# Ledger of designs, part 16: peptides against a protein of PDB entry 6IDX

Target 1, 380 residues: chain A of PDB entry 6IDX
Amino acid sequence: KELAKLSADVTFATEFINMDGIIVLTRLVESGTKLLSHYSEMLAFTLTAFLELMDHGIVSWDMVSITFIKQIAGYVSQPMVDVSILQRSLAILESMVLNSQSLYQKIAEEITVGQLISHLQVSNQEIQTYAIALINALFLKAPEDKRQDMANAFAQKHLRSIILNHVIRGNRPIKTEMAHQLYVLQVLTFNLLEERMMTKMDPNDQAQRDIIFELRRIAFDAESDPSNAPGSGTEKRKAMYTKDYKMLGFTNHINPAMDFTQTPPGMLALDNMLYLAKVHQDTYIRIVLENSSREDKHECPFGRSAIELTKMLCEILQVGELPNEGRNDYHPMFFTHDRAFEELFGICIQLLNKTWKEMRATAEDFNKVMQVVREQITRA

## One batch from the design tools (peptide; made by RFdiffusion4, then SolubleMPNN)

Design b1_p9_1_s2 (from b1_p9_1 with H2K A4P)
Fold by OpenDDE base, seed 1:
Structure b1_p9_1_s2 (fold): chain B 380 residues (1-380), chain A 9 residues (1-9)
Amino acid sequence: as target 1 above (380 residues)
Amino acid sequence: LKLPSFTPP
């Protein structure tokens, strides 16, 4: 107990570390000797002192043994551990993951996200916070392949549901520390969009062209029985498609694929459009047709608007940026949907279309509309 | 359309 308190002092910590004191603490954990009277209390103080000592940054986290890692992971995986030990163990694991890629690998072998999710299903917000913090650390330090797997996994869907139900919709105020961890999780989740945001469309990729064609089909052919393909010549069809791409509000009416060669937002904008068209088809068709039927120069160009909105959302959400310390702004909506970004896009594109109408905007007002929409999104 | 509150509660 006194050691744990004194370990917060850098002078004491330095002397204690120089005396190999930290090695003694690690060996106490490694021994796992439950035979000592008051073992749980002793262990809790040992782990506290260990954390406080390590927080000085004097000793590398790589000094810890595999046995130590396994013991700490064991305290997290065991259902009947003292809350104080569990809390310290989660914090130690977080710190190990954050400070060492080698330790991350070892911890990722010993602990599952499923085990950490169990610690979210408790009334203790501190335990919940440390559990999310460790999940965030694991997610942050995961290699790209594993990070995508973590994001797509049923575990991540389940994690969002558990966070929503047990943290966000809990009957208790969310503390600053929890709000920060929710922010971090949100940022890390959005950073998965970076690849698509930076992916240029290949104008020669037929599969990508087929997506643009599908957007056209959904907008204009959804009511037309596919049987009524009138045998109008290839040139008339090309001219028709150019008109359709103009009505869709693409900047390049001849080759809309060119609009997706700019990064950001690259292919992410096309993903959002396709999601809107497939999942919110009525909304998509309405937005497109309301603007395609206008001859008054007050048409909102859907394609251009969707691209620039996607870019703007990436900027607002800081896609590709690391989480900042001291930020606590998280959006509960991102825990309600699997495809929260695309759903946000679907809401914001409707807002944009509304704002465009309210402003009586023309193509010349495009940037002004986008500024107003940005302000509306950031103040909401 | 009320945007979902992006402000923490």
Scores: peptide ipSAE 0.018, ipTM 0.487, DockQ to the pose 0.029
Fold by OpenDDE base, seed 5:
Structure b1_p9_1_s2 (fold): chain B 380 residues (1-380), chain A 9 residues (1-9)
Amino acid sequence: as target 1 above (380 residues)
Amino acid sequence: LKLPSFTPP
């Protein structure tokens, strides 16, 4: 207990480290000897002293043995561990993951996100905070392939549900530390969109062009009996599609794929459009047809609007940026839905279409409408 | 369309 308090002092820490004091603490953890009276309290203070000593940055985290890692991971995976040991073990694992890529690899083999989710189901908000902090650390340090696997995993759906039900909707006020970890998790979740945001459409890729064609089909062919596809020659079909792409509000009516070559938002805008068209088909068709039937120059160009809105949402959500230590502004809505970004897009595109009508906007007012919509989104 | 208030109650 006294060592744990003194370990916060850098002068004491330096002297204690020079005496191989950290090695003694690590060996005490590695021994696992439960035979001592008050072992749990002594271990909790040992782990506190170890963490406080390591926080001075004098000793590399790479000094820890695999046996030490397994013992600490064991305290996190065992259901009947003292809360004080569990808290410190989570903090030590977080620090190991954040400070060493080699330790990240070892810890990621010993601990699953599923085990950490179990620590979110407790009433102790401090344990919940350290469990989310460790999840965030693992997510941040994961290689890109594993990040995508973590994102797609049932664990993420379950994690969001558990956070929503046991943290956000809990009977306790959210502390600043928890709010920060929820913010970090939100930022890391949105950073998974970065790849798609930076992916340029290939205008020559037929599969990508078929998605744009599907957007046209959903908007314009949904009411047409398949019998009246006129056997009109290839040129009439091209001219018809060019008209349809104009009515969809693409900038390039001849080759709409060119509108998705700009990064950001690249393919992410097309993903949002396709999601809207498939999941919210009535909303999509309504937005497109309401604007495509206008001859008064007050048509809202859906394609252009969807691209620029996707870019704007990426900017507002800071997609691709690292979490800031001082921020704690999380959005509970992003824990309620698996496709929260696409659902946000679907809400915001309706807001944009409404704002366009209310402003009596023309194509010249486009940037002004987008600025008003940005202000509306950022104040919500 | 009201954006859902992102502020926790």
Scores: peptide ipSAE 0.014, ipTM 0.490, DockQ to the pose 0.026
Fold by OpenDDE base, seed 4:
Structure b1_p9_1_s2 (fold): chain B 380 residues (1-380), chain A 9 residues (1-9)
Amino acid sequence: as target 1 above (380 residues)
Amino acid sequence: LKLPSFTPP
């Protein structure tokens, strides 16, 4: 207890570390010997002292043994652990993951996100915060392949549901520390969109061109059976498609693929448009047809609007940016849907279309409409 | 949300 208190002092910590005191603490944890009276209290203070000593940055985290890591991971994976031990164990694992890639690899073998989710199903917001912090650390330090796997895993979907039900919809106010960890989780999850955001469309890729053609088909030919592929009418068909792409509001109505060569938002805008067209088909068709039937120069260019809105949403959601320690603004909607970004796009494109109509905007007002929409999104 | 009425200049 006294050691745990004194370990916060840098002068004491320096001298204690110089005396190999930290090695003694690690050996106490490694021994795992429950034979001592008040073992749980002693262990809680040992872990506190260890964490406080390591937080001075005097000793490398790589000094810890695999036995120590397994013992700490054991305190996190066991269903009945003292709250103080659990809290310190989560914090130690977080620090290990953040400070050492070699420790990350070892910890990622010993614990699962599924085990950490169990610590979110509690009334203690501090435990919930440390559990999310460790999940965020694991997510941040994961290789890109494993990061995508973590995001796609049932554990991540379940994590969102558990956070929604036990944290966000909890009977307690969200503290700043929890709000920060929710923000971090949101940023790290949206950063998975960066690849698509930075992917240029290849105008020569037929599969990508077929997606644009599918957007046209859904908007204008939704009742036409795809079986009537009339082969031979290629030129009249090209001229017809140019008109359709103009009605869709592409900037390059001759070759809409060119609108997706700019990064950001690249292919991510096309992904959002396709999601809207397939999942919210009635909304998509309505937006397109309402603007395609206008002869008053007040048509909202859907294609251009969708691209610039996708870019705007990436900027608002900080796609491709590292989490900032000073930020705690999270979107509760992120935890309500698996495809939250695409659903947010679907809401925001309707807001944009409405705002365009209410402003009686023309193509010259485009940037002004986008500014108003940005303000509406950021205040919601 | 009251959209500011765009009064043209």
Scores: peptide ipSAE 0.000, ipTM 0.409, DockQ to the pose 0.014
Fold by OpenDDE base, seed 3:
Structure b1_p9_1_s2 (fold): chain B 380 residues (1-380), chain A 9 residues (1-9)
Amino acid sequence: as target 1 above (380 residues)
Amino acid sequence: LKLPSFTPP
């Protein structure tokens, strides 16, 4: 206990480390010797002292043995561990993962995200915080192949549901530390959109062109069976589609696929448009038709607006960026819905369309409308 | 940032 308190002092820490004191602490953990009276209390203080000592950055995390890692991972993976031991063990594992790629590899073999999810179901916010922190650390340090597997685990309704029900909707105020970890998790989750955001549309890919055609069909041919694949359209039919793509508000009315060659937002904009058209069809049709019937130069170009809004949302959500220290701004919405980004897009495109009307905007005002919408989204 | 309530006005 006294050691744990003194270990927070850098002068004491330096001297204690120089005396191989940290090695003694690691050996106490490695031994696993439950034979001592008050073993759990002793172990909790040992782990506290170990953390406080390591936080000085004097000793490399790579100094720890595989036996030590297995013991710490064991305290996280085993049921009915003392809360104080569990909390410190989670914190140690987080620090190990963050500070050493070698330790990450070893830890990722000893623990599963499923085991960490169980620690989110507790009422202790400190345990929940370190459990999310460790999940975030594992996700951040995962190689791309394993990151996708973890992403799929995050895409599981279960983790989001648990975070929502046990953390966000918990009976306790969210502390700054938890808010930061939720922010980090949000950023890491949105970084999964980066691939689509950076994917250029291939104007020669017929399947991608068929998606744009489906957007046209949903907007203008709502009663038409999708089985009418556009056969070799006559010149009149090509001219008709060019008009339809103009009414959809694409910049390139001849080949709307060209509007999706810019990255960001690339194909992610098309994904959002298709999601809106399929999931919120009435909203989509309304937005398109309200603007397609205007001859007064006050039409809001849906296609252009959707692309630029997707780009703006990626910028606001920092898609492709690492999480920043000290930030704690998370959006609870992203834990309430499986397709939260697309739902956010669907809300924001309605806001954009409303703002465009209220401003009586023209195509020349486009950037000004987007700036106002950005402010509205970022102040909300 | 309170995203505008999912309730459209």
Scores: peptide ipSAE 0.009, ipTM 0.460, DockQ to the pose 0.025

Design b1_p9_1_s3 (from b1_p9_1, 4 letters changed)
Fold by OpenDDE base, seed 4:
Structure b1_p9_1_s3 (fold): chain B 380 residues (1-380), chain A 9 residues (1-9)
Amino acid sequence: as target 1 above (380 residues)
Amino acid sequence: MKLPKFTPP
């Protein structure tokens, strides 16, 4: 107990570390010997002292043994552990993951996000916070392949649901620390969109061009079988498609693929448009046809608007940026749906279309409408 | 992230 308290002092920590004191603490954990009276209390103080000592940055995290890692991971994976031990063990694992790629690899073998989810189903917000912090650390330090797998995993979907039900909709106010961890998780989740945001459309890729054609088909010929769309239409058919792409509000109505060559938002804008067109087909058709039937120069250019809105949403959500310390602005809606970004796009494109009408905007007002929409989104 | 300081029990 005194050691744990004194370990917060840098002078004491330096002297204690110089005396190999930290090695003694690690050996106490490694021994796993439950034979001592008050073992749980002693262990909780040992882990506290270890954390406080390591927080001084005097000793490398790489000094810890695999046996130590397994013991700490064991305290997190056990269904019944003392709350004080669990909390400290989560924090130790987080710190190990954040400070050492070698330790990350070892920890990622010993624990799963699925095991950490169980620690979110408790009433203790501190345990919940440390569990999310460790999940965030694992997600941050994961290789890109593993990060994508973690995001697609059933565990990550279940994580969002549990966070929603047990944290966000909990009977307790969310503390700043939890709000920060939710923000971090949100940022890390949206950073998975970075690849698509930075992917340029290849105007020569037929599969990508077929998506743009599908957007046209859904808007103007929803009852037509896609199998009967010859990719090689006559010049009259190409001219017809050019008209349709103009009505869709593409900037390059001759070759809409060119609108997706700019990054950001690249292909992510096309993904959002396709999602809207397939999942919210009624809303998509309504927006497109309502603007395509206008002859008053007050048509909202859907294609251009969708691209710039996607870019704006990426900027607002900080896609491709690392989470900032001290930020705690999480959006509860992102825990309600698996495709929350695309759903947000679907809400915001309707807001944009409404705002465009209310402003009686023309194509010259485009940037002004986008600024108003940005303010509306950021105040919501 | 800054380690949360644990109050010893």
Scores: peptide ipSAE 0.015, ipTM 0.478, DockQ to the pose 0.065
Fold by OpenDDE base, seed 1:
Parts: structure tokens; sequence; C-alpha cells
Structure b1_p9_1_s3 (fold): chain B 380 residues (1-380), chain A 9 residues (1-9)
């Protein structure tokens, strides 16, 4: 107990470390000797002293043994561990993951996000905060392949549902620390969009071209009886599609694939458009047809608007940037939907279309409309 | 990120 208090002082920490004191603490944890009276209290103070000593940055985290890691991971994975030990063990694991890639690899073998979800199903918001902090650390330090797997896993859908039900919709006000961890989880989740945001469309890829053709089909052919497709020659069909791509509001109405070669937002814009067209088909058709039938030069170009809106949303959400310390602005919507970014796009494209109409905008006013929409989104 | 300071047991 006294050691844990003194370990917060840098002068004491320096002298204690010089006397191999940290090695003594690690060996005490490694021994796992549960037979002592007051073992839980002693262990909680040992873990506190260890954390406070390591926080001075005098000793590398890489000095920690695999046996120590397994003991700490054991306190997180075992049922019925003392709350004080659990909190400290979560914090130690987070610090290990953040400070050492070699420790991350070892910890990722010993614990799963699924095990950490159990610590969110408690009434203690501090335990919940440390559990999310460790999940965030694991997600941040994971290699890209593993990070994508973590996001796609049933565990991640379950994680969002548990956070929503037990944290966000909980009967307690969210503390600043929890709000920060929710913000971090949101940022890390949106950073998974970076690959698609930086992926250029290949105009020669048939599957990617078929998506653009499907957008046209959904907008213009969904009500047309397939029997009335006029059998006119290949050139008349190409000229017809050029008109349709102009009505869809693509900048390059001859070859719409060229509009998706700019990164950002690359293929992510096409993903959003396809999601809107398939999941919110009535909204998509309405937006396209309302603008494609206009002869007054006040048409909102859907294709161009969708691309620039996707880029704007990536900028607002800081896609590809690391989480900032001190931010705590999280959006509950990102915990309510599996496809929260695409749903946000679907809301914002309707807002853009509305704002365009209200401003009586023309193609020359495009940047002004986008600026107004940016202000509307950032104030919401 | 610095975690909230533990309340000492």
Amino acid sequence: as target 1 above (380 residues)
Amino acid sequence: MKLPKFTPP
C-alpha cells in the first residue's frame, strides 16, 4: 500500500527501479501464490505500484515476461476476480499493447474481444471504460488484415450492441473518460474505410462497371417492363446510356468510371451509392428522378454530389487519422447500425438534395451548396 | 492514453 503511493513519485521510482524493485513486483505476480491471507489486497497494491512505476517511462515494457502477461491476462479472463485486480489488469494490458508491438502479439494470443465484452455487461462504468480502452488498444495495434477481421467478426457487431445497451442507454451519465473511449472506437471503426477511400476504380474492371450499370438500372429500368427494351443497335444503346449517366449527374457521363479514379473518396463513394440504391431504393429513385426530369438548370447532380459528399464525410470524420487526445464527441448512431457510415451518407445526401432545392442552386453554385451542407452536418 | 487513476483499494 505504501509502495503503491510512493511509486507515483519520480525520485522514489528512480531509486526503487535502480534497486531492481520492479523485478521483485513482477516475480510476485508471476508466482501466482493464492494461499496468502489478504492475497487480493496485496496483489491490487502490487499491480498499482507496477503501473505507477512503469508510467515514469524509465523501464521498457519489453522487460515483462510471458509468465507475467499470462497471469495478468488470466485475471481478465477468469470469472469472479476482484474488481480492483480486474481494473488494474485491464490497464496493464492496455499499456502493454500501446507501448510494445511484441507485447501486443503475446496479449492478442491470450485474450479475445469476446472475453472483454463480458466486462461491458457490468454496472461499473470504470470497468467498462478500461475494457473499451483495451479493445481500442488491441484494435489500434492490430495489423490491417487482423483489424478488418476484428471489425467484420460477430464479436464486433455484438460489441456495438452491448455498448449501446449497457453503456450508451445505461441508467448512468457517461463520464468524460468513457465518452473519449467511445470516440476512439468510432474513429478506429471509420479508419477501416480508408482502404476503400484510397482505392481507385479500375475502368477496365467489369465487376466495377457492372455496379455503375446497376445504379442506372435501378434508377431508370426498375419500372420498365423488360419486354420494351428497343432492339436498337449497340451505338444507339451507348448513346442512351450516356444520356442516363448525364441524368444520374456524373461529371464524366461518357465514362462514369473516371469519376471514381480520384482518391479520396475512390470506390467508397460507389459503395455508398450502391448501398443507397439497394437498401433505400425508394429514396435513391426519388432523388435521381426528381433531378433527372428538371429542365430549369436547377438539377442536383446526384453522381457528383455523392462523390463530393463521401469525400466531405471522410474529412469531417477524419478517416485515416489517429484519434486525438482530449476529444470525447462520439455519435450514438455509429453504435445503432452495422453500416453506420452508409446510413449517415443516406441521411446527408437527402440533406444535400433538400439544401440544393432551397438554395435554388445551379451547377455553378455546387461548392457553395457543399459548404452550407458541411456547416449543417458539423452543427448536428 | 492515460487511463483514469485508480482509486487505491
Scores: peptide ipSAE 0.013, ipTM 0.464, DockQ to the pose 0.090
Fold by OpenDDE base, seed 5:
Structure b1_p9_1_s3 (fold): chain B 380 residues (1-380), chain A 9 residues (1-9)
Amino acid sequence: as target 1 above (380 residues)
Amino acid sequence: MKLPKFTPP
C-alpha cells in the first residue's frame, strides 16, 4: 500500500527501479501464489505500484516476461476476479499494448475482444471504461489486416450492442473518461473507411464500372421490362447512357468513373451511393427522379452531391486522423447501426436535397449549399 | 436556421 503510493513519486521510483524493485514486483505477479489471506489486496497494491513505476517511462515495457503477460491476461479472463485487480490488469494490458508492438502481439494471442466485452456487462463504469480503453488500444495497434478483421467480426456488432445497452443506455451518467473512450472507439472505427476513401476508381475496371451501371439501372430501369429495351444500335445506347448519367448528376456524363478518381473520397463515395440505392432504394429513386425530371436548372446533381457529401462527412468525422486526447464527443447513432457511416450519408443526402430545394439552388450555388449543409450537420 | 433563399436573377 505504501509502495503503491510512493511509486507515484519520480524520485522514489528512480531509486526503487535502480534497486531492481520492478523485478521484485513482476516476480510476485509471476509466482501466482494465492497462499496469503490478503492475497487479493496485496496483489492490487502490487499492480498499482507496478503501473505507477512504469508510468514514469524509466523502464521499457519490453522488460516484462511472457509469464507476467499470461498472469495479467489471466486476471482479465477469469470470471471471479476482484474488481480492483481487474481494473489494474486492464490498465496494465492497455499500457503494454500502447507502448510496445511486441507486447501487442503477445497480448493479442492471450486475450480476445470477446473476453473484454464481458467486462462491459457490469454495473461498474470504471471497469467498462478500462475494458473499452484496452479494446481501443488493441484496435489502434493492430495491423491493417487485423483491424479489418476486428471490424467485420460479429464481435464488433456485439460490442456496439453491448456498449449501447450497458453503457450509453445505462442508468448512470456517462463520465468524461468513458465519453472519451467512446469517442476514441468511434474515431478508430471510422478510420477503417480510410482505405476506401483513398482508393481511386480505375476507369478501366469493368467491375467498378458495372456498379455505376447498376446505379443507373436501379434509378431508370426498375419499371422497364428488359424485353422492351429497343435493339437500337450501340451508339444510341451510348447516347442514352450519357443522358442517364447526366440525370444522375455526374460531372462526367460520358465516363462517370472519372468522378471517382479523386481522393478523397475515391471509391467510398461509390460505396455510399450503392448502399443508398440497394438498402434505401425508394429514397434513392425519389431523389434521382425528382431531380432528373426538372427542366428549370434547379436540379440537384445527385452524383456530384454524393461525392462532395462523402468527402465532407470524412472531413467532419476526421477519417484517417488519430483520436484527440482532449475530445469526448461521441455520436450514440454510431453504436446503433453496423453501417452507421452509410446511414449517416443516407440522412445527409436527403438533408442536402431538401436544402437545395429550399434554397432554390442552381449548379452555380453548389458550394453555398454544401456550406449550409455542413453547418446543419455539425450543429445536429 | 433560415436558409438563404437565392433570388432568381
Scores: peptide ipSAE 0.033, ipTM 0.657, DockQ to the pose 0.013
Fold by OpenDDE base, seed 2:
Structure b1_p9_1_s3 (fold): chain B 380 residues (1-380), chain A 9 residues (1-9)
Amino acid sequence: as target 1 above (380 residues)
Amino acid sequence: MKLPKFTPP
């Protein structure tokens, strides 16, 4: 107990480390010897002293043995562990993952996200916070292949459901530390959109062009069989499609594929448009037809608006950026749906269309409408 | 991140 308290002092820590004191603490953990009176209390103080000593940055985290890692991981995987030991063990693992890629690899072999999810199903918000912090550390340090595995639909859906039901909808107010970890998890998950955000459309790819044609079909030919591939269009048919692409509000009415060559938001904008058109078809058709039937120059260009809104949402959500330690703002909606970004887009495009009508905007007011919409989204 | 300060038991 006194050692754990004194270990917070850098002068004491330096001298204690110089006396190989940290090695003695690690060996106490490695031994696993439950024969000592008050073992659990002694272990909790040992882990506290170890954390406080390591916080000074005097000793590399790589000094720890595989036996030490296995013991700490064992305290996290055991169903019946003292809360005090569990808290410290989660924090040690988080620190190991954050400070060493070698330790990350070893820890990722010893623990599963499923084991960490079990620690979210408790009433103790401190345990929940440390469990999410460790999940976030593992997610942040995972190589791209493993990050995709962590981001699989099952793991995400289950994790989100547990967080929603046991953390967000819990009977206790969310503390700042938990809110920060929820924010971090949100940022790390939205960063998976970066690839699509930076993917340019190939205007020569027929399959990608067929997606744009499908947007046209859903808007204007809603009762037509999707099997009617755009065959060799006569000039009259090409002229019709150009009119349709104009009514859809694309900037390039002749070749809308060119509007998706700019990155950001690249193909992510097309993904959002297609999601809206397929999942929220009535909303999509309404937005398009409300504007395509206008002759008053107050038409909202859907295609252009969807692209610029996708870019704006990426900027607001800081897609591709590291999480900021000063932030604790998270969207509960992120935990309610698997396609939360596309759902956010679907809400925001309706807000944009409403704001455009309320402002009685023209195409010249586009940037002003986008500024107002940005303010509305960021204040919500 | 700064390590969480644990309340000593």
Scores: peptide ipSAE 0.012, ipTM 0.434, DockQ to the pose 0.063

